Peptides against a protein of PDB entry 7Q4I. Designs and how they scored, part 65

Target 1, 281 residues: chain A of PDB entry 7Q4I
Amino acid sequence: HENSTIAERLYSEVRVLCWIMTNPSNHQKKARHVKRTWGKRCNKLIFMSSAKDDELDAVALPVGEGRNNLWGKTKEAYKYIYEHHINDADWFLKADDDTYTIVENMRYMLYPYSPETPVYFGCKFKPYVKQGYMSGGAGYVLSREAVRRFVVEALPNPKLCKSDNSGAEDVEIGKCLQNVNVLAGDSRDSNGRGRFFPFVPEHHLIPSHTDKKFWYWQYIFYKTDEGLDCCSDNAISFHYVSPNQMYVLDYLIYHLRPYGIINTPDALPNKLAVGELMPEI

## One batch from the design tools (peptide; made by RFdiffusion4, then SolubleMPNN)

Design b2_p14_2_s4 (from b2_p14_2, 9 letters changed)
Fold by OpenDDE base, seed 3:
Structure b2_p14_2_s4 (fold): chain B 281 residues (1-281), chain A 14 residues (1-14)
Amino acid sequence: as target 1 above (281 residues)
Amino acid sequence: SRADEEAKWIEETA
């Protein structure tokens, strides 16, 4: 028997709309597996594509396909959300169709923050954007106010936000958000461990003889340890998760239990005022 | 693209 009282409370108080970046070729191959696993734990789940799919609940955005159109798709996705769904949630998560997310852990991280605070969270990278930007693959979550500022203030102004659809999607949204004073938050836990990850768990947990020259180590905003201490006990996301791995993760996280071990959740922190952030570690 | 580099790295480290 499970006691999900706290999780149910957070489900109601920290409402999350998840939109999934996908394309028509991946509707059946990848996106449907998100819907059948972690996506079902979002308050609202929408797949953003270039073609409509009624079975998947995919939206056909007026964009082309290809890597050079990801920024265009992101802009149109948030425009769509703002027009149709801005009041359906408090927080708005972007994820790829190969991102796995533990939504309960995200709600826990977001709980103290006001959705009227202009802030967004993810795996923070340091290049190109002064305050940093969030990795696209790890997924990033915007407050309701952040979405409003992005769509209403940034997108219409070519001086604040890139008008063409080219460029790295995560960098471009990071630039736009900075220009409208949306804060790049710190998603690390109280021990300084990361919660959003741009790779699979195996790549983060196992000290890979990654060459110190590997781009990731130059891009990370916060210094992180390798190995078992790399990741929060309340990790939120992993990227490059295959469809099969999504089901494995779902089983391991929500079904498989070590008999006789009871997890006691930490107390919820106090809620922050509008505009207030948790102190940096 | 960055995405290509990431994908390549994952393929090489898998």
Scores: peptide ipSAE 0.036, ipTM 0.751, DockQ to the pose 0.114; fails the geometry check
Fold by OpenDDE base, seed 4:
Structure b2_p14_2_s4 (fold): chain B 281 residues (1-281), chain A 14 residues (1-14)
Amino acid sequence: as target 1 above (281 residues)
Amino acid sequence: SRADEEAKWIEETA
């Protein structure tokens, strides 16, 4: 039998609204599979699109489609969340329709933080933004206060937030958030291992002699290794996960068990005060 | 593009 008491507690205490970046052409191809796998473990799941889909719970945002409109869609998505759902959760995750997320691990990471702390987490990249920004593909999670600051303080001010809808959405939101003093948190575990990943597990887990000129190595904010030590035992997300792979991951993570091996969870850390972050590793 | 980035990653890490 499985004991999920702690997970249930965190489900209640660390409420997560997940919004999925998608488009009408991917409602059936990708988004539906998110809903049928990891998305069901969010407290609230919303698909942000340009067309309404009642079966999917997709919202039609007033934006165009295409990669050049992702920033516009991100802005409208958070505006929508702030208007309709800001009190429905404590934390607000952006993910792509090909991102897989272990929501329980995210709740564990977020547990000590106050949702009133202006902070957000993800796979931190170092270029363009002084404090860093979070990779769009790996997904990033904002506190309730971060969402408030983004929507209320940053978006209305062209000096703080880009008014055009063009540009890299993850960089642009990173700039906006920095400008309103939302902190780019450290999502690494106590061993310094990452939790949010911009590629599939296979790409991170396989040790290889990679060319260090590869853009990823120049972008990562924190030093990371390849192989099994690349990733936290409590990893949160992976990107470029195919629809089929989502079901595989669901099976492997939540169903497949090695008989006779029982994992014991680490003790929950003490809760932090508003504005306080975990110490750097 | 995302596809290009993925392809590059595969080439570098495979």
Scores: peptide ipSAE 0.034, ipTM 0.738, DockQ to the pose 0.131
Fold by OpenDDE base, seed 1:
Structure b2_p14_2_s4 (fold): chain B 281 residues (1-281), chain A 14 residues (1-14)
Amino acid sequence: as target 1 above (281 residues)
Amino acid sequence: SRADEEAKWIEETA
């Protein structure tokens, strides 16, 4: 049997609400598998949809379906969270219904930060937004203060936040957050390895899987390598994970063990004051 | 996002 004392402590001290971007056609095909795997490790799990589903715990947002409505859905999702759930968690994760997340690793990354610090984390991209923005597919996590600023300060002001529902969802929220001084944090570990990933593990782990001309290499904010050094030992998320692969990952990460190998976790860092960030590497 | 859509398209065409 494993010792989960530290994980249990972080579960109580670093509370995470996970909201999943989905649609009615994917409730059974994709979303329910999130609920049955990594989603059960969130302090609170909500599925944001256009139709209510009591079994899934899906909320019907007042938005249409389709790729052109993702920005609209994100705005309504955070409005809903702020109205009903802002005190239910310290951190608020957006993920897709094909994103897999190791929530314990996210809590570890977030532990030193105050939820009253206006910051958010994810896979940082450099185009369109000066400080960068977080990839939508990799998932991104906002502090409680970041959510407050987004909903109360940014959304009501068309000069700060796009009122139309069109546009790239991750870029638009990135612009809005920058305009209210929410900082785009650095999610890399102490070795400079990434934690949030916009593709499946295979695409990041295998060297030369993609051509150097592939857009991803032009979009990443921080320099990254391919191969085993691509990814933190405490990686947080992967995208384009099929429902079947979610169960495989759950088994590999939480159940399969090499006999005789015991991992000792690193000591927790000191907590930061409100407004402080970890030093950049 | 545009980036995610492009990535998905590449994966679907591969």
Scores: peptide ipSAE 0.037, ipTM 0.749, DockQ to the pose 0.198
Fold by OpenDDE base, seed 2:
Structure b2_p14_2_s4 (fold): chain B 281 residues (1-281), chain A 14 residues (1-14)
Amino acid sequence: as target 1 above (281 residues)
Amino acid sequence: SRADEEAKWIEETA
């Protein structure tokens, strides 16, 4: 009894490949639940692991496991995508196996942008990288051109991209992307509210959950407020979402309805030319 | 990432 015409249109016009960072120990515990919830709304869903799993559609990358191998896994994941899937989508999302994503909201944000624009989006942090970098936990999405530049131009050049597999994954890819002129986009909505979040909704929505000394407030690239105004009505991602909470969120977002309330979507913006960004807010 | 590690630490301590 719902009208999903616009969502269906965007599903076709804004194709998203989602790759999930996981490991063999989390295939059943976490990754499976991504596949059964929000992951099914991606145009293509791939789990990047160190072991193959045909039931999950997991790929065995030639990397070790552990926090110190995340950068190596990210490099291999995008190399794999470029080799096998670069034309299967327009946008390429990295998420963790405990990230929840509202893919329709991401398509809405991405709609005006050309996939040939060298740009990527996420929760932008200001340290270490001049233009900023996107939080790994919140998930980040690269345009097709951004993936090409990363794999073809950045990765092969040690001066542009770290050859070692150690380091903070999100910072390192941020450095690499900056060095090949991939722009760190602004993912905020027209009201200046964020869309990608490195924590669960509760941590963002509840004022005074953290003190002013909390690192997040020093890292965030754009000024943000706590409380209800923290988050866009079209928020895209949350991190540290348990498997059970993924099903809860699926129910709340896609099934539970307040009777008598009809949400009218905003009109789609005009498409941008290649290389053009949305106006700064 | 460093940010993720710090976030986990806070969640564990909160």
Scores: peptide ipSAE 0.040, ipTM 0.764, DockQ to the pose 0.197

Design b2_p14_3_s1 (from b2_p14_3, 10 letters changed)
Fold by OpenDDE base, seed 5:
Structure b2_p14_3_s1 (fold): chain B 281 residues (1-281), chain A 14 residues (1-14)
Amino acid sequence: as target 1 above (281 residues)
Amino acid sequence: DEKVKEEIKLLEAE
């Protein structure tokens, strides 16, 4: 009884490779649950680790474990993708093993953009990087051209990209991408509502859930509201989602239906030229 | 929220 014709079209036309940041201790505890839920809706799914796991499809990157190596792991992950998978997708999503993603909503956002446009999307933060950078936990998606520029132009040059493996992963990639003219895109919908979220839905939907002194309100690039106006009806990601909550979200989003309510999707926008962005809101 | 506290700690360590 479900009509998925448009979603199937976008699955073919907006190909997404998802790579998941994980470690050997989380293969069974977290990463496996990504594979069994939202990760199955990616065109390709790869787990980036320090140990190989053939059942999970985990790759052993030549990096150590620990938070001080997250930047090193991100660099090696994108090098691996560029070498083996750059033509397997149009867009390349980084997510954590506790990030939940509605991949259909991401394809809808990305549809008008050319993968040859040097752009990336996520939850944009304003500190440290002039154009902003995307929050690591919310997940961020690079165009194919953005991956090429990162790996080929930025990584080999210590003046453009940090050679050490230390530092905040999301800030460091943001600096590197800016230095090779990859644009930090606006992921908000036509109503100005965000799509990528660095926390669980509850933290964004409930008014006054956090103090106004909370760092998040100083870090967000675009002004956002709390409550139902916080989040797009086509939201893409949430962070700090437990393994059990991933199955709950899968049920609520893809199975649970209010009887007698039929949702008709909006028409797809016109495709943009290479290098063209959507108008600013 | 313990997770929010972890995120704050990460940012302070940068």
Scores: peptide ipSAE 0.026, ipTM 0.698, DockQ to the pose 0.530
Fold by OpenDDE base, seed 1:
Structure b2_p14_3_s1 (fold): chain B 281 residues (1-281), chain A 14 residues (1-14)
Amino acid sequence: as target 1 above (281 residues)
Amino acid sequence: DEKVKEEIKLLEAE
């Protein structure tokens, strides 16, 4: 029924390790549904928790539970990845257990970039960090070199990276990455539309769904509009996706087809040199 | 971010 030749090529050439932020109380309620839906399209899938779960493939990190320990979990997760999995992938995605990701669209965005380029992508926010930082809920993806710099150069130095486990996880990693010259990339498509989203599709697609005073409009790094022009046709992620909605999205994206409509993919761009970024739109 | 989660919960409750 489908020609997946390009998707299969990108699966081999743009290898993605996905690590999922979770906790023992959510292993069965949330994390299992990630594994059964979009997580199966990652080259490697790991659940980062405080307890081991062999059925889920969850790792017990040496951290406490609670919202105040998310930064601690992120630091330990990337240490674990660097020690055990740094050569298993080219790109390393952080997602929550209620984030939905279209991995093929992420591979398409990442294809031109070298994994040796110190860069990371996500939904870029402008406060607290000069170059911006990536929203934790929308998920963010680091190059292999970005992971190396984070673990080897940033984490051991309290002047570059916060030693305490407190603080906003996404802001703190953003500060650390900036301090080791990891670039906050532009994840927008060629039309200037976003790909990583910190909310469900409904909140982005419906005009005037949120008040103009809503914090999101003050935080977003790039100007964006509501409605159909809000989102790339090659969108990558959405947040606050319930377990039931993950199965609905999986069906709508990968199974449901309008008969007689054939989508031809755009040509792949040329590969960039190490350290080179796509021009800003 | 704790602020982000609280504001989103408020919006979902409205």
Scores: peptide ipSAE 0.027, ipTM 0.706, DockQ to the pose 0.125; fails the geometry check
Fold by OpenDDE base, seed 4:
Structure b2_p14_3_s1 (fold): chain B 281 residues (1-281), chain A 14 residues (1-14)
Amino acid sequence: as target 1 above (281 residues)
Amino acid sequence: DEKVKEEIKLLEAE
């Protein structure tokens, strides 16, 4: 027996549109597996591509393919969302077609926040952007107000947002969002543990798996530890998840249960006022 | 990012 009452409540109260960054060559190889696993738990799921795919629900954006066009694709994706879907959700998640997301944990994190608060969350990195920016691979989620500000205020102004389609997608959106006073939120849990991860669980959970010289340790905005204390019990995302691993994670998270162990969810926090953030840990 | 993938691959190879 499973009690999903709280999860169902959050599904209704914290509506999430997930858009997946993909390309035509990955529709069948990767994106389809997102749709068949964690993507089904989004309130709305859209695949942003350069070609339409009715089976996948992929949108053909007016962009070229290739890594040099990721920023262009992100801009067009959010324009498309703003034009067609801005009222279909409260929060708007960008993820890659190799990102795995526990949407219920994201709803839990987002619950206290107003979607009218100009804020976004993800794995915060410290370089290039004063307030930080969110790692593209870990996925990042914008409030409805953040999307509005990005599309309406930032994108039309070359002084606020890069008009060229080149550059690191996550850095460029981070710059644009900062320039329109969208706040880079803290996605850590009450214990200071991260929720958005730019790598697979194995890379975060295994102590000393990476050299201290690894770029990640210089990029992370918040100090984090390795091992089991690296990650929140309510972790939201992992990156570089293979299609096969998505099904494994779905099984482990949603089906596999240790008999006799019952987890009681923490009480929901109080809702914040518009413009208010959770206190820093 | 290609660099990230390469660095991850390098780490996995060690």
Scores: peptide ipSAE 0.026, ipTM 0.695, DockQ to the pose 0.114; fails the geometry check
Fold by OpenDDE base, seed 3:
Structure b2_p14_3_s1 (fold): chain B 281 residues (1-281), chain A 14 residues (1-14)
Amino acid sequence: as target 1 above (281 residues)
Amino acid sequence: DEKVKEEIKLLEAE
């Protein structure tokens, strides 16, 4: 027996549309497992593909398949969202079909922000984009205003946004968003711990899992530690999560409980004005 | 990012 009153309140007040990057070959292998696990906790869930799938609720975007078309698919996905779903949510999450997301923790992070603030959140990387960009694999979430600026102001202008479909999708959207003054937010908790992760929990939680020369340490925008202090107690996402691991995570997070331990949630912060960000740590 | 996938493959191969 659980008390979900606060989570239900946030579900209504912080509406999230989740779109999942997938392809026809992964509809049954990966995407359906997102739908059966964490994706059911989104206010709206859409799978963006090159083929329609009525069972999955997949949309056929006018793009080709392959790594060189991920940026094209991202552009078409947000165009589709803006045209059909811009008022169905306040926040718009991109995730891969192997990303796992704790949507309640994302709503908690987003609660103080206005959806009219031009901001987006994720795992911030420092190369290529002056303000940084969000890792594609960890998933990133745009405010409604950020989506509007991306689709209406950035995409139609080849000087602001890359017109071809080539390039790293996360870098390219990061460039476009910067060019229309969408802010790359800080998703860290009050203790400075990350919430969006580009790898599985094991890779972040185990000290010395990677060499110090590993590219990740050069890419991460904010200094982070390895081990148990790496990750927020309110972590939002992990990447490279297998279909089987999604069910394991669902069980561990939402069902398995240590008897006699009751978690008391922190009070919600005050809401910010439009254009206001949380203070830097 | 394609680089991430390549690096993870390298880590799994070690």
Scores: peptide ipSAE 0.026, ipTM 0.695, DockQ to the pose 0.124

Design b2_p14_3_s2 (from b2_p14_3, 10 letters changed)
Fold by OpenDDE base, seed 2:
Order: structure tokens, then C-alpha cells, then sequence
Structure b2_p14_3_s2 (fold): chain B 281 residues (1-281), chain A 14 residues (1-14)
């Protein structure tokens, strides 16, 4: 007795390819649970690894494992996507194997944008990159044009994009994207609340005596408050979500209902022209 | 949260 008509429409009109950053040691421990939960709501789901796994649909990229190879893996992942899957979706989400994503909320955010607009979204950080960059852990989503520019224009040019595989993955892609005029979008909702989160819901929702020195407050591009107003009602992602928590979140978001409360979705915004962004809040 | 600490360490190393 659920009406999913709008969600079904967006599933068709806002096609999302999700690629999951993983490794062979996490195929069974983490990645499998992504596939069994939120990953099933992507139009296409691919696990990017160093080893093939046919049960998981994992791709073996020609990269080593370890934190120092994340940038290399990201470059190879997007090269693979561009070569094999660039027309299979309109938007291309990077997530970790411990990121949880509400894909319907992402489609809602992306709906007005043209996939031919060179733009990407996520949790925007301000350091290192003038326009900002998107947090790797929170996940980030590129338009089809952004992927094209990244792979075709940025990656082949060492002046535009780091050729080495070392460095902070999210910073390096942010630099590359800026250098090819891919815009770092604003993912906040109409109330100015964030949608992509680099931590679990509890960390954002509970006013912790977070030391004002906590790096996150220095890194966030947009000023945000802690507490109930931290997070959009249409939040998209959370990081450091355990496999068990993924199932809990799936239950809470998609199954558990307070009887007698009906959520009426807002009307879809007008579609933007190619190159046009939503007005700043 | 150990994971939060890990992320902090990663960002401090950048």
C-alpha cells in the first residue's frame, strides 16, 4: 500500500551508476551488504576492487591495495566507467563500502540538473581547492559531462591532474575537476541543510561537545549547525555505517512507518538548462 | 568512535 510513482519516475529519468570503492578483504565483510541494501536502488552497481568477484559484480582494477592507492583506484574506476558505462547512466556516484546512500533523495537533488552540465555534488570542503572539493567518505556524484571532462581532458594532462597514484583521493579529483571547469555544486536543501555526510547520523544529530578544533568545522565549505537542523529531511549519504547498521537503516527508512503520518513530497523543481545551477540559498 | 578518529588522522596527515 505504498505509492512510489514519483520515485519510479525519478529512477527512470535520473539514472545513477553507483561505484563502490572496496578491496578483496571487504567483499564479504562490507561490500556484500551494500549490494543487499541501498546498492540495489542504483540503476547500475559496480564494485571497484583489485580482484574480480562475479558474485559481487566486482571489477579488478589494475591498482594496488592500501590507502596510498585510493587516488589510483579512483582514476582507474572512472576510466573503466567512461569506457564501458558512460551511457548507462546520467550520474555517477562514488561511495565507500561503508557509505549508506538514500538514492531516491540523490535523484531528487539531481533532477533539475542536466547530466551535460559539468557539475558534481557531495559534502563540500573548502581547503586545498579554491571552489572546494567533495569529501571522499560522504560519497560524491559526477554528471556524465563531469566524468567525460575528468577522463578525457584532465587525466591525460599532468598539468591538470596528478599522474601519480599518491595523495588524498578526494582532494586530487577535486583539483582535476576544477582544472577542467567542473563546478563544485551546492548539495544543500532549500533550508540550507546538508545532504551528504562524512559520518554516521548519530555524530551529526547529537550535539556532541565537539571541540571547536575538530577538523570538520574547519573543512566544511558551508556553515552548518549541529543538532536536529544538521541534516536535510532528504539526506543522501552517511559514512562509517557498519554492515548491520545498513540493514537497520534500510528498515527504518523504507519499511518502518508511523501509522497515520503521510509524507507528501514537494513538487519537482523546474529543469535547468545545460550549464545552469540552482540559485544559491 | 574509532572510525571518526581514523578520519581525523587522515585529514591531519593531508
Amino acid sequence: as target 1 above (281 residues)
Amino acid sequence: DEKVKEEIELREAE
Scores: peptide ipSAE 0.030, ipTM 0.734, DockQ to the pose 0.562; fails the geometry check
Fold by OpenDDE base, seed 3:
Structure b2_p14_3_s2 (fold): chain B 281 residues (1-281), chain A 14 residues (1-14)
Amino acid sequence: as target 1 above (281 residues)
Amino acid sequence: DEKVKEEIELREAE
């Protein structure tokens, strides 16, 4: 017996459309398991593919498959969202078909922000883009205004946004968003702990899992630690989550409870004005 | 590109 009153309130007030990057070969292998787990907690869930699948609710975008087409697929996905779904949500999450997301924690992070603020959140990386960009694998979430600026202002202008479909998807969208003054937000909690993670929980929670030369330590925008202090109690996403691990995470997060321990949520912060951001830590 | 390669290698090492 759970009290979900606050979660239900946030579900209505912080509407999230989740679009999942997938391909036809992964519809049954991966994407279906997103739909059966965390994806059901989105206000709207769409799978972006190169082939239509009515059972999955997959959209066939006019783009080829392969890693060199991911940027093209992202552009077409947001064009599709803007044309058909821009008013169906306040926030628009990109995730991979092996990303796991705790949508309630994302709504909590987003609650104070106006969807009319040109901002996006994720795991911020520092290379290539002056303000930083968000890791593609960890998933990133755009405000409604950010989507509008991306599709209407950036995409039509080759000087602002790469017209070719090649390149690193997350870097290219980061460049485009910067060029239209969409702010790369700070997704860390009040203790300075990250919320979006480009790897599985094990890789972040276990100290010295990777060597000091691993690219991640050079890419991360904010200083971070490994171990139990690596991650927010309200973490939002993890990447490289297998289909089986998605069900395990769903069980652990939403079903398994230590008897006699009750978590009391913190009070919601005050809402920010349009264009206002939370102070960086 | 190098990032993606290393990410894949990390995944496959699991």
Scores: peptide ipSAE 0.027, ipTM 0.711, DockQ to the pose 0.097; fails the geometry check
Fold by OpenDDE base, seed 4:
Structure b2_p14_3_s2 (fold): chain B 281 residues (1-281), chain A 14 residues (1-14)
Amino acid sequence: as target 1 above (281 residues)
Amino acid sequence: DEKVKEEIELREAE
C-alpha cells in the first residue's frame, strides 16, 4: 500500500505537458515504450514527429527528418504547443524518445516556481550561451511564460532566434531563450546534486577514471562529481535509456520496494513570487 | 548526437 497524496496534489498543481522528440521509424521501436512507461505520468503526452500516428498520439510537424532538422522540429513543436496546448499545462518538458523521466521529481523541483516566471530547467551546459543552456538529451522544461516568450517574441525575430533549421537544437533554443530574458534555472537539489542527466545512470553513478578530456566535464555549468554524490535522490531524467531499460527503471522506481524502509518526503518549499528564483546553494 | 555517443563509447572503453 502506498500513500500518494502528495504526488497526486503535485499532479494537479504542477501540470506538465511532455512532448517527445521522435520520428516515424522510432514510433514503435522507442516512442511507444515512453508512452507505456514514464510518459503516462505526464498530464499531457504528445509525440512530435513528421508523421501522424493516432495510436501513439503523434503529431506530424511540417519538418524533415534527420539530425539537421532537430532545431526545426523543436521550433515547430513549441509553435504547435502554443497554438493548441498552452493552457493545458503549467510546464512544458522536451524529452527524447530515449530519455527516461521521473515526473514526480520534476513536479517537486518546479513546485515553488510560478508558471508565469520566464524560466527553464534541465542539465545546464556553459558553452555558447552566457547564462548557459540545457542539454537536449537530458530533457528540459519550460514554464508557460517561457514558451510564450519563445514562440511569440523570439521565433518571429531572426535577430533573436535562428530562422534556419540547422544547428544544435539545445544550443539554439538556449540562445533564443536568453535573448527574450528567459532564465536558465538551477535544477540542482538543496545539496547541490544534479537532477537532469545527459547519460544513463551507470555513467553518472559509477566512478570511472574518466579522461579529464571528456567533453562533458568542460560543458557542465555546475561542478559535479561522479559516484553516489553525483545525483539527487530526487533525480529527474536520464538519457540514452533503451526501451528495455525504461521498463526496468519503471519497475525499480515504482514497484520494487525494500521491505521495512519507509521514505518520508521532505516538506514542500514556500512558493516563490513571479520572477523569483530559488536562492543559490 | 553521434559525437556524444562516440564519446560515451570511448568512456565505456576506458
Scores: peptide ipSAE 0.026, ipTM 0.705, DockQ to the pose 0.116; fails the geometry check
Fold by OpenDDE base, seed 5:
Structure b2_p14_3_s2 (fold): chain B 281 residues (1-281), chain A 14 residues (1-14)
Amino acid sequence: as target 1 above (281 residues)
Amino acid sequence: DEKVKEEIELREAE
């Protein structure tokens, strides 16, 4: 008795390719659980690894293993996407194998934007990059034009992109994207609430008497409230989600319903022109 | 990511 008509419309009009950063040791432990939960709601799902796995749909990228190769893996992943899949979607999401994503909420956020607009979204951090950069763990989504600019204009130029595979992958891609005029978008809802989160829901929802010295408060680009006002009702992602928690979240979000409460979706906003962004809140 | 893990561990230890 569920009406998913608008979600089905957005599935067709806002096509999302999700690529998952993983490694061979995590194919069975983590990545498989992404495929069995939220990853099934992507238009295309690809696992980026150092080894091929046909059961998982994992691609073997020409990269070494280890934390020092995450930037190298990100570069090769987007090269692979551009070569094989650039027309298979409008938007291209990077996520980790312990990131959980509500893809319908991401489509809702992206709906007004043209995929030909050079823009990307995520949890925006303020250090190192003037316009900000998106947290790697929370996941970040590039428009088709952003992917094109990254692969064709930025990556081939050592002055625009770091040639070495070392460094923080989220900072390095943020620098490259800024250098080719890809805009760091605002992913907040109309109430100013965040949608992409670098931690589990509990860490954001519970007002922790966290010391104001906690790095997160210094890194976050937009001021966020603690508690229930921390998070949009249309939140998109959380990080450090265990495989078991992915199944719990799938149940809570898509199956568990309070009897007698009907959610009426807001009207879709008007579509923006190419190069146009939503007004900043 | 490494900084995030270290900081989470610190929060859980507090």
Scores: peptide ipSAE 0.027, ipTM 0.707, DockQ to the pose 0.120

